# Peptides against a protein of PDB entry 6GMG: the designs that were tried, part 119

Target 1, 331 residues: chain A of PDB entry 6GMG
Amino acid sequence: DSDDRVTPPAEPLDRMPDPYRPSYGRAETVVNNYIRKWQQVYSHRDGRKQQMTEEQREWLSYGCVGVTWVNSGQYPTNRLAFASFDEDRFKNELKNGRPRSGETRAEFEGRVAKESFDEEKGFQRAREVASVMNRALENAHDESAYLDNLKKELANGNDALRNEDARSPFYSALRNTPSFKERNGGNHDPSRMKAVIYSKHFWSGQDRSSSADKRKYGDPDAFRPAPGTGLVDMSRDRNIPRSPTSPGEGFVNFDYGWFGAQTEADADKTVWTHGNHYHAPNGSLGAMHVYESKFRNWSEGYSDFDRGAYVITFIPKSWNTAPDKVKQGWP

## One batch from the design tools (peptide; made by RFdiffusion4, then SolubleMPNN)

Design b2_p8_6_s1 (from b2_p8_6, 4 letters changed)
Fold by OpenDDE base, seed 1:
Structure b2_p8_6_s1 (fold): chain B 331 residues (1-331), chain A 8 residues (1-8)
Amino acid sequence: as target 1 above (331 residues)
Amino acid sequence: EVLDVHKL
């Protein structure tokens, strides 16, 4: 139960993490040890290490979403989300494919839809857009200059995002970022901010008014990216888990993975930081663990989820929560 | 805010 959540204790600023190493693409440690790592590696503000505050430790204790929360500085709103969906593959497989033995039509359609999303292409689209945004930010000292730069960049690339409304999440995302307005953050100066990426895995069949089959096996038409832009309308994501298909089966609400602003060009070599569940050391779930996964480990996801989105937000450049390189484990 | 109830 949510009432079992505990805020991890403070860790001394100079305490080094206990060693841990990746195994088969994933490194794992307990949340307390991640706090130690975070203080050594990611805590820096203007080049100075910081102890993780009680507020930040509380955010972190929320689980996978807490990892993204503490590193982005805000609870994920998921408004600027990207994905890639192969419509031709989907249509072709529905037409020419066959349900597996014992698979219902709804199961088949849900599976085919899930398999028609390309996580790597979705991630690459988000990285492309983040790069465009970062170029637009670089020399912009007010929001107007940023928006003008952004429009010019999009026009030069013939990007469909140039046609988005001025009030769209794409153009309003910076203005709506709390750290952009903070004196010790962006201070309303776009050039002090950078675009960062996180990912969310979730269930498509969240509409309670839909068929039971969609809730159990997925809604093939839900949460598809818009053609040209790759934007996903996340407004219908209410953190509702997949419905059980058998007695005793249970699914969870979401998974969040933090990428930040890594410069590694090979997607397969990028590192995604996420948590297993909220911190409940005295409860049934136990202590929270933090994972540092390679992209393949992250993008594989779980049967709980049939959608992945890659979301752009912003943090101050003075924060070190999104470094160019992320290493798994310690040392 | 919603917490993560996923157990790996």
Scores: peptide ipSAE 0.355, ipTM 0.899, DockQ to the pose 0.207; fails the geometry check
Fold by OpenDDE base, seed 3:
Structure b2_p8_6_s1 (fold): chain B 331 residues (1-331), chain A 8 residues (1-8)
Amino acid sequence: as target 1 above (331 residues)
Amino acid sequence: EVLDVHKL
């Protein structure tokens, strides 16, 4: 229940983290200790270490989404989302495949659709686009220059994103970023901003007007990327969990993982930071824990979710919440 | 804003 959420207390700026604990290939710690690490490693503004503010601690306390929130500077809007879907695999498996023993047709189709998404290719597409955006930002001192640079880069690469509408999330994302407009952020100067990436896991069967089978087993047609661009229309994602398939079964709304702007070329070596739930130290859920997972551990997801999206947003270059290299755990 | 209610 949201009523038992607690904002973790302030940590002294000079307090070093306790060692993280290994957890199935992840590094894990309690939220208070993550705040200590965050202050030492990620808190820097204009090269100066900062104490995590009350507002930032409150954002963080929201759980996995809070990790992305505190590091991106805004609650995720998920508007600029990418994925990769193998249409040929999907069609072939539907045509030639058979339901497993005890599997319904709807369950089979939902599973086949889930398995037709490629998390690694989706992530790589987002990284590719983020790189293009970063090149477009580099020498642009107003939005018009940024957009012109972006269109030129896309044209040079024959990228289908060049055909997106000017009002699309792709072209409007920068101007809609609060930190871009802040005096101590971008100050309306694109060259002061950089593209960053986070990921969201969620359920496809969210349409309440659809069949119960789609809500239980997934909607095979929902949240597919557009061919060529890889863009996913996230407008129908309302944080609705999967419907129970058996009595007593329950599923949760989403998972968020923060990647930032790591330069590690090997996807399997990238680190994803996420939380287990909102911070409720005196409630049934308990204290929030933060995990630093390798891509394999992150992309595996849970049965609660049948979609993964990789989302681009922007932060000021003066922030250190998205460093080129992320070290897993502590020390 | 929606909070994370899942548990790892």
Scores: peptide ipSAE 0.259, ipTM 0.884, DockQ to the pose 0.206
Fold by OpenDDE base, seed 4:
Structure b2_p8_6_s1 (fold): chain B 331 residues (1-331), chain A 8 residues (1-8)
Amino acid sequence: as target 1 above (331 residues)
Amino acid sequence: EVLDVHKL
């Protein structure tokens, strides 16, 4: 479509991927080879392998967000997002800490805020909520039954999410999922759906009406999770990158990582699938590469971003884009 | 929809 983005060509359904292996926790391959892997491993609908459609290849070509897009079946809305923020750590570090040599006050505050987020705890919160949702979905054959089950589960766990408004992203997420309404998807049957997780890294200082310092060094008060629930209001995320702090410096808009529904209990052993940039084999960026990263590699992030959110959405159980186990690379 | 322009 626009700019120098190219849709990768179709790959034969039976074409095996070229081998690639993880190095230092990350496996890497070109997008075309990932399509081959995807067709072998993740493409299954009702147990049958599918060739990645032109539409799906177009989605994938968008880069890191494309990996999440093709596997979730929809462009990320990021409405049901979770994070963990240590308020006490933040306050204590601001009070007792001091700027590093050459660090401005705004830079110090932005850094302290960034460091007060815990990616692992944010991920664990999302997994906890996804588990609750999956239990609520399990025997529910209409949305009302799902919502009733969900409220019961939350009450049993004394979870603060039980107090969320009925119109909140938490309760409306399922009904707002296109694949839930599809005949070959959920067919309006919650028990045909499962909760899945992806992550987004982004910049906090996106408010153009705020100070330049916040845009350069982060907004310490932005995109914090609500106490008790862990919910992050993502409505102000407009994919605006960090402002340069020096001439020639530039930052990018976001990073997305796909987790799905892996059952690995050890967070450090979970695999996150993401891309480097949109596919532009004839452009300056070059071909898109897909990464399969361990959590440590994913959660490290980049200086471009000072926020990480873990988002829940839903896919049909008939899809194999979110298997219990994900393996890095190809033999 | 927005593109990923990040180069890793």
Scores: peptide ipSAE 0.306, ipTM 0.892, DockQ to the pose 0.209; fails the geometry check
Fold by OpenDDE base, seed 5:
Structure b2_p8_6_s1 (fold): chain B 331 residues (1-331), chain A 8 residues (1-8)
Amino acid sequence: as target 1 above (331 residues)
Amino acid sequence: EVLDVHKL
């Protein structure tokens, strides 16, 4: 019940986090302690630490999406999303593979589709695009200059994104970023902005007009990336969870993981920050916990989800919510 | 604005 959500209290700016360490690739702490860490490490605006505001604490309290929300400065719109899908693998497995014992045909097809997505390649595509965008931003002092730079970069790389419409999420993403227009943010200067990445896990079988089997076991054709670009049409993602396959079974709506702008070239060494659920310290769910997971831990996901997307958005360079290096835990 | 309701 959303009614038991509580905004975490303010933490003193000088309060250090209680120590916590990673175990098997994941570090975990309670939301209050994450706020302390956030204030020490990620809160900086123009090089100065900031106390997490009440508004930011409220955003954070929404759970995994709250982690992305507070660090990106806006509720995720998920418009500029990338993934990688191996169509040949999918077709081959459907043709030559067989359902497991007790597995229905629909369950088999859904599983094969899920397994045909490559999370690492999807992440790599998003990083590639973010790098192109960052180069286009670097010396651009107006949106026109940014767009011109971006088109040139894409042309030089023979990237299929060069053929996207000017009104596409790809080209419109910057102008649609609130912090780009803010005086203390980008101030309409692209060179003050940088591209950042987060990931969303969600369910493919969200169409209520489709078969029950698709809602239970996934829609093999849904949310596939476009060939060449890797763009995923997220317009049909309405945060609808997987349908139960047995009485008493329940699934959740989504998971979000924050990557930001880490420069670590090895995907397996990157750190993803996410939450377990909305903050309900006096409710059945309990206090929100924040996780800092290695890519393997993040990308594994849960049975609740059969899709992963890697999304690009923008933040001001003056924010420290997306540093070059992210460390798990606190000493 | 949608809440995260899952548990990890």
Scores: peptide ipSAE 0.238, ipTM 0.879, DockQ to the pose 0.207

Design b2_p8_6_s2 (from b2_p8_6, 4 letters changed)
Fold by OpenDDE base, seed 2:
Structure b2_p8_6_s2 (fold): chain B 331 residues (1-331), chain A 8 residues (1-8)
Amino acid sequence: as target 1 above (331 residues)
Amino acid sequence: MVLDVHKL
């Protein structure tokens, strides 16, 4: 029951983390130890370490989404999402491929659709766009200047995003970021903000009006990126999990991974921070664990999910929750 | 609020 969720206790600001443990190519620790690391490494506001507040600890306690929440400063809205889909692969596999033994047609189509997404290209697209946004932010002291810079950058690159509506999630993302408006954040100055990235894994077959097969095996047509832009319409993502395929089977509704603003050019060397579940130290799930995974480990996902999206949001440059370099584990 | 319940 969600009633078993507990807010992790405060950790002294000077408390150093215990060593992380290796776990299948990841670094793993309990949530309280992550709080210690966070306070030492990521807590800085204007260069000063901060104790994780009760509110931040409460956010963190929600699991994987909590990691993204505490580091981004807001609950994920997922509005500015990118992916890459190989339409030719999809069509060719549907035409020339065959269902595996015991695989239904719907299961086959769902699998082929899942396999037609390219996580690396999706991530690369988000990084490209975040880079453009960061250039547009750099010397912009009001939103109008930011938007003008952004349009110029997109025009110079002949990027299809230049054709997006002014009210689209792409152009409205900054103004809709709470920390942009905060006095201790951006204070309405775009040059005080930077673009950051997180990822969400979720299920495509969320439409309750669709066939049971789509809910069980995926909707091959759902949550595809728009050609040219790579934008994914996330409006239909309602955090609905995959439907059981057998009695007693249950699936989780989402996973979130925090990347931030790492400058590592090799995707495989980037570090993604995520949690396993909400913190329930006295419940059946147990204590929340935090993982720092390489991109390969993150992008692999779980059978619970057939979609991945890479989402852009913004944080103040004065925050250290998205450093240029993230070290996996501790020490 | 939706909670993550995934166990790794």
Scores: peptide ipSAE 0.059, ipTM 0.825, DockQ to the pose 0.213; fails the geometry check
Fold by OpenDDE base, seed 1:
Structure b2_p8_6_s2 (fold): chain B 331 residues (1-331), chain A 8 residues (1-8)
Amino acid sequence: as target 1 above (331 residues)
Amino acid sequence: MVLDVHKL
């Protein structure tokens, strides 16, 4: 029950975190201890450590999405999303593969579609695009200069994104970022902003007018990236969970993982920060836990989800929520 | 606003 959500209390600004708990290749802690870490490591504005505000603690309390929310400064809109899909693998496996024992045709097709997404290539595409955007931001003091720089960078790389409409999420993303317009944020100066990445896991079979099989086992044709660009149309993602296949089965609507702007070239060494559920210390779910996972642990996802997207947004460079290096756990 | 309810 979402009604038992509680905002975590304030933590003293100088309180150091307790050690994180190792758990299956992840570092785990309770949300209050993450707030302590966040205040020590990620809270800085213009180099000054900040206490996490009540508003930020409230955002964080929403679970996995709360981790991305507090670090990006806005609720995820997921408009600028990337993935990689192997169409040849998909077609070949459907043609030549066989359903497993007891697997329905719809279940087989859904599984094959899920397995045809390449999480590493999707992540790499988002990193590539974020790098291009960051170069375009670097010397741009107005939006026009940013857009001109971006088009030049894309042309130089022969990137298909150069053909996107001016109103596309790709070109409008900066303009639509609240912190870009804030006086203490970007102040309408692109050079004060940087691109950051988070990931969303979700279910493909969200169309309520579709077959029950698609809702139970996935829609093989849904949320595929556009060829050349890697852009995913997220407009049909309405946070609808997978439909149960048996009585008493239930699935979660999404998972969010925060990457930020890490410079680690090896994807497997990157750290993804995410939460398990909304904070309900007095409820059946219990206290929210925060996990810092390596890419392998993050990208594995759960059976609740058959899609992963890597999303680009922007934050002010003055924020330290997306440092170049992230250390897993504490100390 | 949608809440995450996933348990790890």
Scores: peptide ipSAE 0.059, ipTM 0.825, DockQ to the pose 0.209; fails the geometry check
Fold by OpenDDE base, seed 3:
Structure b2_p8_6_s2 (fold): chain B 331 residues (1-331), chain A 8 residues (1-8)
Amino acid sequence: as target 1 above (331 residues)
Amino acid sequence: MVLDVHKL
């Protein structure tokens, strides 16, 4: 299957996109048309449109992860991830709830755990933290100044993240961002960078040493956010899909959605950009399609996944891959 | 490198 992946051809820099297809609150287009939109809207470096490079087109061709990859400038590492989990709801439903007709105990517990995550609160937590980080970046001309600003902001807000270890993904995320160190990127100047957000959907039951039931129905204890911080330990996410529950059933390993740095306060009005699969125009999967979904359509996810995480990374302010406003579709 | 293979 992976052998059928093709890098989309170059699109002329001035070629305008064809209209997107509206569908159930989403806007959809083929990958080549997304490249045209990307060149018109998101390609800008220092205010100048750029043709999507062969390398960027190759990254994009990997599907949903490719959309996040081309816009963030790096393959997602998922180190700085946030979620929201209602522990009281989970405990109460486990205690007072009952399996549905035909539902196993393991299936019930997995479902209750999935339903105890609040995608909107998880997203809002990531936005809150990204805002704190952006304030810490604004006047910081070296990493030390950034870290000092960040600690001060967290202390002022009485945020539990102030207690994180200096080696945590939270404090190390900037220095570990390739574009921060690039001459044409941050050039080691934090004030040239901004925080951006993407989301990952994945399966909780990835531990091969766990029960088969956890692999089929979810691991209720896996990938929960830490209380107070909202941080999710993503170290055990190895892109392992859900195990089949019936013969012939198959699940995909992840989905990625790009948000960037939109300023829209209403979560339901935010736009999430994602792909359906790797680009295989001559293969069984067909051409890659790109979707621009509203938050409700993104956060709904698929039965393939029982976890969502909202991840913070950084891009240079000179890039326009994360504008304050994203317009859904074309025109 | 991991590929996305799901269909929407």
Scores: peptide ipSAE 0.060, ipTM 0.827, DockQ to the pose 0.209; fails the geometry check
Fold by OpenDDE base, seed 4:
Structure b2_p8_6_s2 (fold): chain B 331 residues (1-331), chain A 8 residues (1-8)
Amino acid sequence: as target 1 above (331 residues)
Amino acid sequence: MVLDVHKL
């Protein structure tokens, strides 16, 4: 129950983390120890370490979404989301493939749709777009200059995003970022901001008016990226979990992974930071744990989810929550 | 506000 959520206590600014422990190729620690690491590594504003505030600790306490929240400075809106879907693979597998033994037609179609998403290509698309945005932000001192630069960059790359409406999440994302407007953030200066990436895993079968089979096994047509752009319409994502397929089965509504702005070119070497659940040290769930996973471990996801999206947002360059290099664990 | 409730 959400009533069991507790805000982790403050950690002294100079307290060093305890060593992380390995867990299935991930580095794992309890949330309080992550706060210690965060203060040492990610807390810097204008080059100065900061103690994680009570507000930030409260945000963090919400679990996987809390990790993205504290590092991005805002609750995820998921508006500028990218994915990659292989339409030809999907069509071919539906035509030529067969349900497994005991697999229903709906289960087969849902599985084939899930398998037709490429997490690596989705991530690569988001990185490509973030790079374009970062170039457009550079030396742009107002939003108009940023938008002009962005259009030029897209034209130079012959990117389909150049055809997006001016009101699309793609063009409105910067102006809708609270930290862009903050005096100690962007101060309305795009050149003070940088694009960052996080990922969301979620369930496709969220439409309550759809068939029970879609809610149980996925909606093959839901949350597909637009051709050419890779943009996913996230407006129908209402954090509704997968419906149980058997008595006593339950699924979670989402997972979030923080990437930030790592420059590691090899996707497999990138580090994704995420939490297991909200912090409930005195509840049935227990203390929140934070994981630093390689891309392979992150992108594998869970049976709870059949969609992955890679979302772009912005943070001030003065923040160190999205460094060029992320090291797993401690030390 | 929606919370993550899964266990890893």
Scores: peptide ipSAE 0.058, ipTM 0.823, DockQ to the pose 0.211

